# Designs tried in a protein design run: peptides against a protein of PDB entry 6GMG. Part 373

Target 1, 331 residues: chain A of PDB entry 6GMG
Amino acid sequence: DSDDRVTPPAEPLDRMPDPYRPSYGRAETVVNNYIRKWQQVYSHRDGRKQQMTEEQREWLSYGCVGVTWVNSGQYPTNRLAFASFDEDRFKNELKNGRPRSGETRAEFEGRVAKESFDEEKGFQRAREVASVMNRALENAHDESAYLDNLKKELANGNDALRNEDARSPFYSALRNTPSFKERNGGNHDPSRMKAVIYSKHFWSGQDRSSSADKRKYGDPDAFRPAPGTGLVDMSRDRNIPRSPTSPGEGFVNFDYGWFGAQTEADADKTVWTHGNHYHAPNGSLGAMHVYESKFRNWSEGYSDFDRGAYVITFIPKSWNTAPDKVKQGWP

## One batch from the design tools (peptide; made by RFdiffusion4, then SolubleMPNN)

Design b2_p30_3_s4 (from b2_p30_3, 19 letters changed)
Fold by OpenDDE base, seed 1:
Structure b2_p30_3_s4 (fold): chain B 331 residues (1-331), chain A 30 residues (1-30)
Amino acid sequence: as target 1 above (331 residues)
Amino acid sequence: SLEDDIIALTRYARSKEEEEAIRAKVEAKY
């Protein structure tokens, strides 16, 4: 039995999805059925429904990253990432807390660090920044105008991001977005683009020069957001999974969840779309499934990961992959 | 990094040709 990835077949443009299955607070379906939903709901370019192309189906077939890939139009670069870390909580727990029974010191420190991240605040920070960026984009017809608007918005809000270098991912993200430069995308017009958000779960203990304990239980100092800005330096994220703590144990490299540009103010009511694994209908893993999860279900993550970052990228406004409202499941 | 992403996606490549195809797809979108 092989674990070979297979590209899902094309679905007729007019084919309606089957109902999603509820699963632990999520709505779940097989990848082909998600393609059907995607074509009905998210495929629209300039208001016209589109069939998912073979290329897009290939992207999607890669699993969790594939969902973000097909909806963002590019492979995630993760350069503009945000998180929230409670330094006081971390220090206090390290000082006053004790390892649980059977827990090593390294395991304790890793756990405390993980728990010191606030997923909701991290998400909120990304949304705040995305909102600022969207205001800066709205009437900017060249990059210079966008950057000027952005700086003004940041100054008005006394946001620490105003102090970022011009070469920072924060300021360079738009120009580095392929769809911004595409004729049928932004066509170099910022006002044709909008900021969107996805999330990545990953492991902190990726430094091979660090201790084995950090690779097994997490690196408490890794991938913390910068104070004031909330920016996470993702340059050291190399998709290295958690090291096994016992024989036969294995962990996944990452998970990706697509949020887009939902306007729901209550984080708990937002919907996150993600995949379980690459599509292998003839392999041991089986067919890829797509989940539409509420924030609580998404942000909970898995033991494979101890970091969550909320990443901003851009898509053309003409795309409907990031609508204001996302309905969980089908119908 | 781009290279790390390629490595992550090509880990299940069945052939050199598939690896190269994946690489090309990823690179084209950076």
Scores: peptide ipSAE 0.015, ipTM 0.507, DockQ to the pose 0.129
Fold by OpenDDE base, seed 3:
Formats: C-alpha cells, structure tokens, sequence
Structure b2_p30_3_s4 (fold): chain B 331 residues (1-331), chain A 30 residues (1-30)
C-alpha cells in the first residue's frame, strides 16, 4: 500500500483565501486555503511575503503537528514544556470525592487528576517564562550573554528556574534550535530570536509496565509539573495513545496547537491553529482541514488526552509565523 | 528523537509499507 498522504500543491503567491467556515466556535478551512492565508499573513521573511515551499507544504500535510511544524520551522521536540497542577485540589477530591455511578477507582483517580490540571495557569506560566526569555534575548549577541541575562532575570523574579541545571531543556533550548544557528536565521545571535509557544495534548498512561487501568483511564502521577518551575518531564512521552476501554474504540496519540507569540492578555481571546489529520484528498480520511480555535475550544481537548503541555521554542524575529495579533478565520 | 519523529509521523499510516516509507524518509533527514 502506498502512502496516501499527499503534499498540497503550490498556491500562487498573490492568491487570496476563500472565507473560512464557522464550526462550533472555530474557524475552519481546507489546507490549500490555509496555505493561501499563510502566504498572505504569516509567510513574511524580513518583511517580504514568500510562497510556501514544497518542504513546508510537506510538513504541513502531516496534520495537527504539521501546523506547528511549518510555523516553528522544526518538528516539535517538546523538551521545554510547562503545566499547572493543583495538588491540594487533587488530594482533597481523592479524599472527599466519590466515584460516579459505575466509575471504577482507577477511572475516578484518572479523572480527578485530569481535572486537577489548570490549562489556563499552565498557559500563563509558559507565557511568563517566554517573556523572561525574550527579555534575556533582546540585547544578547552571544549565547553566554543570553544565559547570563536569563539568570539575572530569574534571580530578580525569585523564579525557581534559576536553580535548573545548565544542561536542562530550559537553558539548552536556544542552542538546540536549528534556526538559531542558521545564517539566514539567528546566525548565533540570540537578539535575532524570539520565544514562541505551542501546545501538545497527549495521554498520561503510556507506561507499558503499568496497570491496564492506568493505560485505559490515565496515570494520575504521570507528567506532573515540577513544583515551583512548572516544568514537565516529557521524556516518557512516546506518542502512545490511550488504550481502548471498549471494543472498536480507538484514540489518537496527540494533538498540537500553534499559539506563537500573541500579545493578547486575555487567554480566552487567544487564537490556536491546529489541523485534524494528514492530507489525503483521495483517501478515506479526506482533505486536511485547519482550525483556528479560541483558547477555550483548544484547551478543552478530547477524551483521547488527559494532559496538556505548553511548550516554548524559538524562531527568528524575521519570521512572521508568530505575529503579535492573530485574526481568527478569513476575512 | 528520531524514533519519536517516526512514531509521530506514522500515526496515521494504514500499512507497514507506508510506515516504512515514512521511516526511511525521516531517517534520511537525520
């Protein structure tokens, strides 16, 4: 069987998008039309719009991860991830709460753990850290200067991240960004880079050595943020989907949403861009669709997932894939 | 990691041949 994934064809640089369609509070369009919008709005390098390259169109064709891939310029590594977990709520609900009718103890614990994550606070933490990083980047012309600035900023804010190891994803994230090293990117100049954010939804019960119940209903102890820092150890995320709880049930392994660097202070008004599946216009899945969702619609996620991480990466400031303002849909 | 990328990109593969093709393509980029 041949790969039924198709790379969307090139769109003329000056072709305007067709109107997006409303879908349950989201703006929706087919991938080719998103390419048109992307070329008009997000494609700019050094202020000049660009046609989406064949490579970029290929990245995009992979679906939900493709949107983040094309806009960040690299496949997501998810190393610098943040979340917020309410330990007191979790403990209190476990102690004083009761399973629903027909709910097993494992189902109850998994649900309570999922509900103890605060998506808004997790997102806010990532934004806070991204802001600190951006301040550290602003006048740093080498990595050493960036790291020194970062440590100073963290010390001034009494942030627990100041205690992270120099080899941690937090301090190594910039140097590990390909576009930072590229001549037409950062060219090893931190001041040419900016921090951006995307989100990943995934399943907590990925440990194959754990109980079947954890794989079906979630692992309450997995992928919790470290106290003080909010950092999530993503090393155990192997893109393993939730185990089915009934015959014929199947779950997707992950979802990705692109935020970038929007300056909107109200989280509920921020726009998240994501895709449904890989592009297969002649296959059973059909054409890829791209969604622009408000935070509420994004953060609600699906039953496929019980974790949401907010990840920081970097792009060159010369790219317009992460503008200050994102408009939902078209026009 | 390479393996993570392969898993991510092959998640919608409908055949072993498709998985292998994607794997080969991803590996060639590393």
Amino acid sequence: as target 1 above (331 residues)
Amino acid sequence: SLEDDIIALTRYARSKEEEEAIRAKVEAKY
Scores: peptide ipSAE 0.016, ipTM 0.500, DockQ to the pose 0.313; fails the geometry check
Fold by OpenDDE base, seed 2:
Structure b2_p30_3_s4 (fold): chain B 331 residues (1-331), chain A 30 residues (1-30)
Amino acid sequence: as target 1 above (331 residues)
Amino acid sequence: SLEDDIIALTRYARSKEEEEAIRAKVEAKY
């Protein structure tokens, strides 16, 4: 219930976190303890620790999206999203595969579509693009220079993104980032910004005009990446959850995981930070917990979702919310 | 969309004032 959400209290700047707890291969802690860790590790602006502000604590209190929100500095817009979909696998499975016992055709198709997404390749694509963007940012002191650099980088790699429209989320992402324009952020200097990545899990069957089966079991054709670019059109994502398949069943609308700008080359060793639900210490849901998961644990997702997107946004280099290395848990 | 984001967050609003505050925050960062 919305009435149960509470903003976590402020934590003293110098308060050290309590140890995280292991949970199904993840490191888990209560939100207040994450705030402590965040202040020690991620809060730095221009090398100085910062107490998490009331506004930031409020953002964080919204749960899974809150972790990404507080670390990215803005509510996720999800405009620059990437995924990988194996169309050949999908077609082959549809043709040659068979529904499981008791599985409807729609359920079968939805499942096959879900399984045709490759989370690792999707993540890799986002990392590749982020790297290109970071190279383009490095010595660009205005947006024009950034865009020129970006086009050159893409041309050198023969990347299909070079053919995107100038108004595409790909090219407009930087200019549409509030922190880019902030005096204490990018100050309109691309070289002060860096690309960061987060992931969103969501449901494909969000079209209310579609069949009930698609809403229940997924829309196999929805939210596929464009060939060559890997871009996912997220315009139809309205945070609508999966429809119940049985009475009393309910699904969550989305999940968000924060990756940032880790340099770990092995995807399996990357750490993803996410929350379970909004902070409701006095409510039925209870206190918000924050998880630091390895990629495998993150990418597995939940039955609530059949899509995963890897989204690129930007933060100022002066922020430490996206360090090169993320340590799982505490200490 | 902006509106979708607002809807997604305002569902957790505890008051009209909070709803408006959430809206303002989202709009400011969009």
Scores: peptide ipSAE 0.016, ipTM 0.514, DockQ to the pose 0.138; fails the geometry check
Fold by OpenDDE base, seed 5:
Structure b2_p30_3_s4 (fold): chain B 331 residues (1-331), chain A 30 residues (1-30)
Amino acid sequence: as target 1 above (331 residues)
Amino acid sequence: SLEDDIIALTRYARSKEEEEAIRAKVEAKY
C-alpha cells in the first residue's frame, strides 16, 4: 500500500556506508546505506559534499524511479527516448519462426518483437546523441547558441535528428529541464549543463483499444524507434502494466535504471543504479533496496516488460550525480 | 469511467502494490 511508504531518515554527512552485498552479479544495499554512499560520492554541488535533503530522500523513497529522480533532480518525463529495433530480424522471425509448444500466435509475435530490440544498440544510440548534445552545450551561453551548435553537429554527422521539428522533445529537452533554469543550476546557461542517460523498462501493450492479446503478450508495433533517429514516441506510455495471463498473476508498471554520464566505452562494464520498490520498512514490501547492476543485469529486465528505452535528460555540471566513473558497490 | 479514473490516478504509481492500492480505493468509490 502506498500508505506504507516512509521517507528514509537523514544520515549524518560524514557517515560512511557499510559494504554492499553481492546479489546475482549486482551490488545490493538497503536504501539508508545508499544514502550514505550518495552523500560521500554523488552529493557534491560545486565540489562540496551535501547531505541528502528531506525532499531528495522523499524522492528516493519511491523505489526504482526514486533513484533516477534523486540523481536527475526531476521526476522522469521520458520524452527524449531512444531504442534500436531490428526490423529485418522481426520480419524474418515472424515469417520463418514457429511458436513454441503451448505458445499462442499473439504470444509468439510479442516475444519476437521483444527479442528484436537490441538493448546495447539502443544504449549506444543514446550515448552517441548525448555526446553530440554535450559538444553543443560546451561553449553555448544561451539556448539559441546551443540549438545552433546542435544543428551544426548533427549536420556534420549527417544525423537524421537534424530533421526533427523545433518542437520535438529532442530540441525542447533542455529548455524543459527545471535545473537548467535554476539559479544554482544552469542559470539558463547551456554550458553549465550536461546530458545524462537513464533507462526505463515498460510494457508495450498499454492501448486500451487494442486486443486483450496485445495487453497480455505485447503489442509488436508499439514503441518502436523511428528509423534513422532512433527516437521512441513515449506519449502513449501511461505506466500501465502487463495484463495478467493467468489468475493471480500480476506485473509491475515500470523499472528505472540510472546510468548518468559514465565514460566507460565498454557497455558491459557500465553500472546501472536502480531500486526494487518504494521504501516500506514497516509494511509488507519491506525496506527499499538499491542495486548497482552491470549493463547485462540491467538490460535483461523482467518478464513484466517488453520494452527498454534509453532516455536523455540534463543536469548541472556542478552536480556529481553523474560522474565519469561509477564504482559498483562499496568500498 | 471507472477504468479511466484508475488509469489517471495510477499513472504515477511507483510500484505494483501502490497501483493495486489505488485501484482498490477507486473501485470502492464506485
Scores: peptide ipSAE 0.019, ipTM 0.511, DockQ to the pose 0.183; fails the geometry check

Design b2_p30_4_s1 (from b2_p30_4, 22 letters changed)
Fold by OpenDDE base, seed 4:
Structure b2_p30_4_s1 (fold): chain B 331 residues (1-331), chain A 30 residues (1-30)
Amino acid sequence: as target 1 above (331 residues)
Amino acid sequence: AKEEEEKKRIEEDLETAYQSHLAVHKAQNA
């Protein structure tokens, strides 16, 4: 029950974290210890450590989304999302493949669609776009200059994003970022901002008007990236979980992983920070845990989800919530 | 109006998020 959620208590600014626990290639800790790490490593504004505020602790307490929320400074809107889908693989597998023993046609199609997404290429596309955006942000002191730079960069790269409408999430993302407008944030200066990435896992079969099979096994046609741009229309994502395939089965509606702005070129070495559930230390769920996973462990996802999207947003450069290097665990 | 609608959407999303975190935890421990 959501009623059991508790805001983690404040941690002293100088309190060092306890060692993280290794867990299946991940580093795991309780939320309170993550707050300690966050204060030591990620809390810095203008080079000064900050205690995590009550508001930030409240955001964090919401679980997986809370990790992304506290580090991005805003609730995820998921408007600027990227993925990679191999249409040829999908068509070939549908044509030449066969359902497994006991697998329904709908289950087969859903599985084949899921397997036709390439998480690494989706992530790479988001990184590419974030890099273009970061170059466009450099030395741009107003939004007009940023947009002009962005268009030039896209033209130089012959990127299909150059054809996006001016009102698209791609071009409006910066202006719609609260921290961009904040006096202590971007202060309407694009050069004070940087692009950051997080990922969302979710279910494709969210259309209530669709067949029960699509809700149970996935909608093969839903949430595909647009050709050339890699943009995913997230407007139909309503955080509806997978429908149970058997009585008593329940699925989670989403998972969020924070990447930020790591410069590690090897995707497999990148660190993704995520939470398990809302913080309920006195409830049945127990205390929230925070995981720092390698990309492989993050991108594998769960059976609850058949889509992964990599989302771009912006934070002030003065924030250290998205450092160039992220160390897994503690120490 | 837009801010209120966005706030409402966030609240709805958060309510649904609370129910969802159990399955992720089970899968991580399996």
Scores: peptide ipSAE 0.056, ipTM 0.717, DockQ to the pose 0.505; fails the geometry check
Fold by OpenDDE base, seed 1:
Structure b2_p30_4_s1 (fold): chain B 331 residues (1-331), chain A 30 residues (1-30)
Amino acid sequence: as target 1 above (331 residues)
Amino acid sequence: AKEEEEKKRIEEDLETAYQSHLAVHKAQNA
């Protein structure tokens, strides 16, 4: 029952974290201990540590989305999403492949579609775009200057994003970021903002008007990136989970992982921060845990999901929620 | 109001979803 969610208590600003638990390449801790780490490492505004506010603790208490929420400063809108899909692989596997023993045609097609997404290339595309955006932001003191810089950068790189409509989430993302408009944030100055990345795992078969097979096994045609740009239309993502394939089976609606703005060039060495579930210390789910996972562990996802999107948003440069380097665990 | 409704929707969606998430996390961490 959602009624079991509890806001984690405040942690003293000077309280050091307990050691994280290593688990299969991940570092794991209880949410309260993550708050301690967050206050020591990520809480800084203009170089000063901050206690996590009650509002931020409340956001965090929502689980996986809460980690992204507290670090991005806003609830994820998922509008500027990227992925990579190998259409040739997909077509080839459909043509030359066969369903496994006991696998239905729909299950086969859903699996082949899932396997045709390249998480590493999707992540790389998001990083590439974020880099372009950051260059466009660097010396832009108004939105017009930012947009002009962005168009120039895209033209220089011969990037297909240059052809996007002015109303596209790509061009509107900055102006639609609350922290950009905040006096203590960007204050309408693009040069005070930086692009950051998070990831969402979700189910493709969300269309209620589609076949039951698509809802159970995935919709091979849903949430594909546009050719050239890598943009994913997320407008149809309504957080609908995978439909059960057997009695008693249940699936989670989404997972969120926070990357931020790490500069590590090797994707496999990047750290992704995510939560397991909402904080329910007195409920059946128990206390929320926070994981710091390497990219391999994050990108593997779960059977609950057949799509991974890498989303760009913006935070003020004065925030330390997206540092250049993230150390896994504690100490 | 919209934010609260969205929070509530998230909570409702997460409640059903988190049982499987916990199981998967346990399985991956076991």
Scores: peptide ipSAE 0.037, ipTM 0.699, DockQ to the pose 0.282; fails the geometry check
Fold by OpenDDE base, seed 3:
Structure b2_p30_4_s1 (fold): chain B 331 residues (1-331), chain A 30 residues (1-30)
Amino acid sequence: as target 1 above (331 residues)
Amino acid sequence: AKEEEEKKRIEEDLETAYQSHLAVHKAQNA
């Protein structure tokens, strides 16, 4: 029951975290201890550490999405999403591959589609685009200058994103970021902002008008990236979970992982921060836990999901929620 | 207000998510 959610209490600003627990290549801790780490490492505004506010603690209490929410400063809109899909692999496997023993045609097609997404290439595409955006931001003091710089950068790289409409999520993302307009944020100055990345895992078979098989086993045609740009139309994502395939089976509707703006070139060494569920210390779910996972552990996802998207948003450069280097766990 | 309605919507979306999320994370911690 949503009524079981509790906002974690405030932690003293100078309280150091307890050691994280290692778990299958991840570092794990309870939410209150993550707040302690966050205050020591990520809370800085203009170089000064801050206590996590009640509002931020409330956002965090929402679980996996809460980690992305508190670090990005806004609830995820998922508008500027990227993925990579190997269409040739998909077509070849459908043509030449065979269903496993007991696997239906729909199960086979759903699995082959899932396996045709390349999480590493999707992540790299988002990083590439974020880098282009950051170059466009660097010396732009108004939105017009930013957009002009962005178009020039894209033209120089012969990037297909140069052909996107001015109203597309790609060009409108900055102006639609609340912290860009805030006096203590960007104050309408693009050069005060930076691009950051988070990831969402979700289910493809969300169309209620589609076949039951698509809802159970995935929709092979849903949420594919556009050729050339890598953009995913997320407008049909309504947080609908996978349909049960057996009695008593239940699936989660989404998972969110925070990357920020790490500069580590090796994708496998990047750290992704995510939560398990909303904070319910007195409820059946228990206390919220926060995980810091390597890319491999994040990108593997769960059977609940057959899509992964890498989303770009913006935060003020004065925030330290997306540092160049992230260390896994504590100490 | 609109913000409270959005929070409520988020809570509703998360309630359905969390029962299964607990199961997956519990299984991983085992």
Scores: peptide ipSAE 0.058, ipTM 0.704, DockQ to the pose 0.388; fails the geometry check
Fold by OpenDDE base, seed 2:
Structure b2_p30_4_s1 (fold): chain B 331 residues (1-331), chain A 30 residues (1-30)
Amino acid sequence: as target 1 above (331 residues)
Amino acid sequence: AKEEEEKKRIEEDLETAYQSHLAVHKAQNA
């Protein structure tokens, strides 16, 4: 129950984290210890460490989304989302593949659709776009200059995103970022901002008007990226979880993983920070834990989800919530 | 008011998410 959620207490600014617990290629810690790490590593504004504010601690307390929230500075809107889907593979598997023993047609189609997404290519696309955006931001002192630079960069790369509407989330993302407008943030100067990436896992079968089978096993046609751009229309994502396939089964509605702006070229070496659930130290769920996972562990996801999106947003360059290098765990 | 409503929406969205995450994380970490 949301009533069990507790805001983690403040941690002294100079308190060092306890060692993280390694587990299956992940590093794990309790939320309070993550706050300590965050204050030491990620809290910097204009090079100065900051204590995590009560508001930030409250955001963090919401679990997986809280990690992305505190580091991005805003609740995820998920508007600028990318994925990669192999349509040829999907069609071929549907045509030539066979349901497994006991697998329904709907289950088969849902599984094949899920397997037709390429998380690595989706992530790579988001990184590519973020890089283009960062180049466009670098010397742009107003939004018009940014947009002009962006269009030029896209034209040079023959990127299909150049054909997006001016009102598209792609072009509007910067101006819709609160921290861009903040005096201590971007102050309306694009060159003070940088693109960052987070990921969302969610369920495709969210349409309540659809068949029960789609809600249980996935909607093969939902949340596919647009060809050429890789953009995913997230407007239909309402955080509706997978429907139970058996009595007593329950699924989580989403998972969020924070990547930021790591420069590690090898996707497998990138670190993704995420939480398990809201902080309920006195409740049935217990204390929130924070995980730092490698891409493989993050992208694997859970049976709760059949979609992964890689989302671009912006933060001020003065924030250290998205450093070039992220070290897994502590020390 | 809007901020409170947004928080409430977030809480509602998150209430359903948490139990399964715990189970999956436990399974993966076991």
Scores: peptide ipSAE 0.059, ipTM 0.707, DockQ to the pose 0.366; fails the geometry check

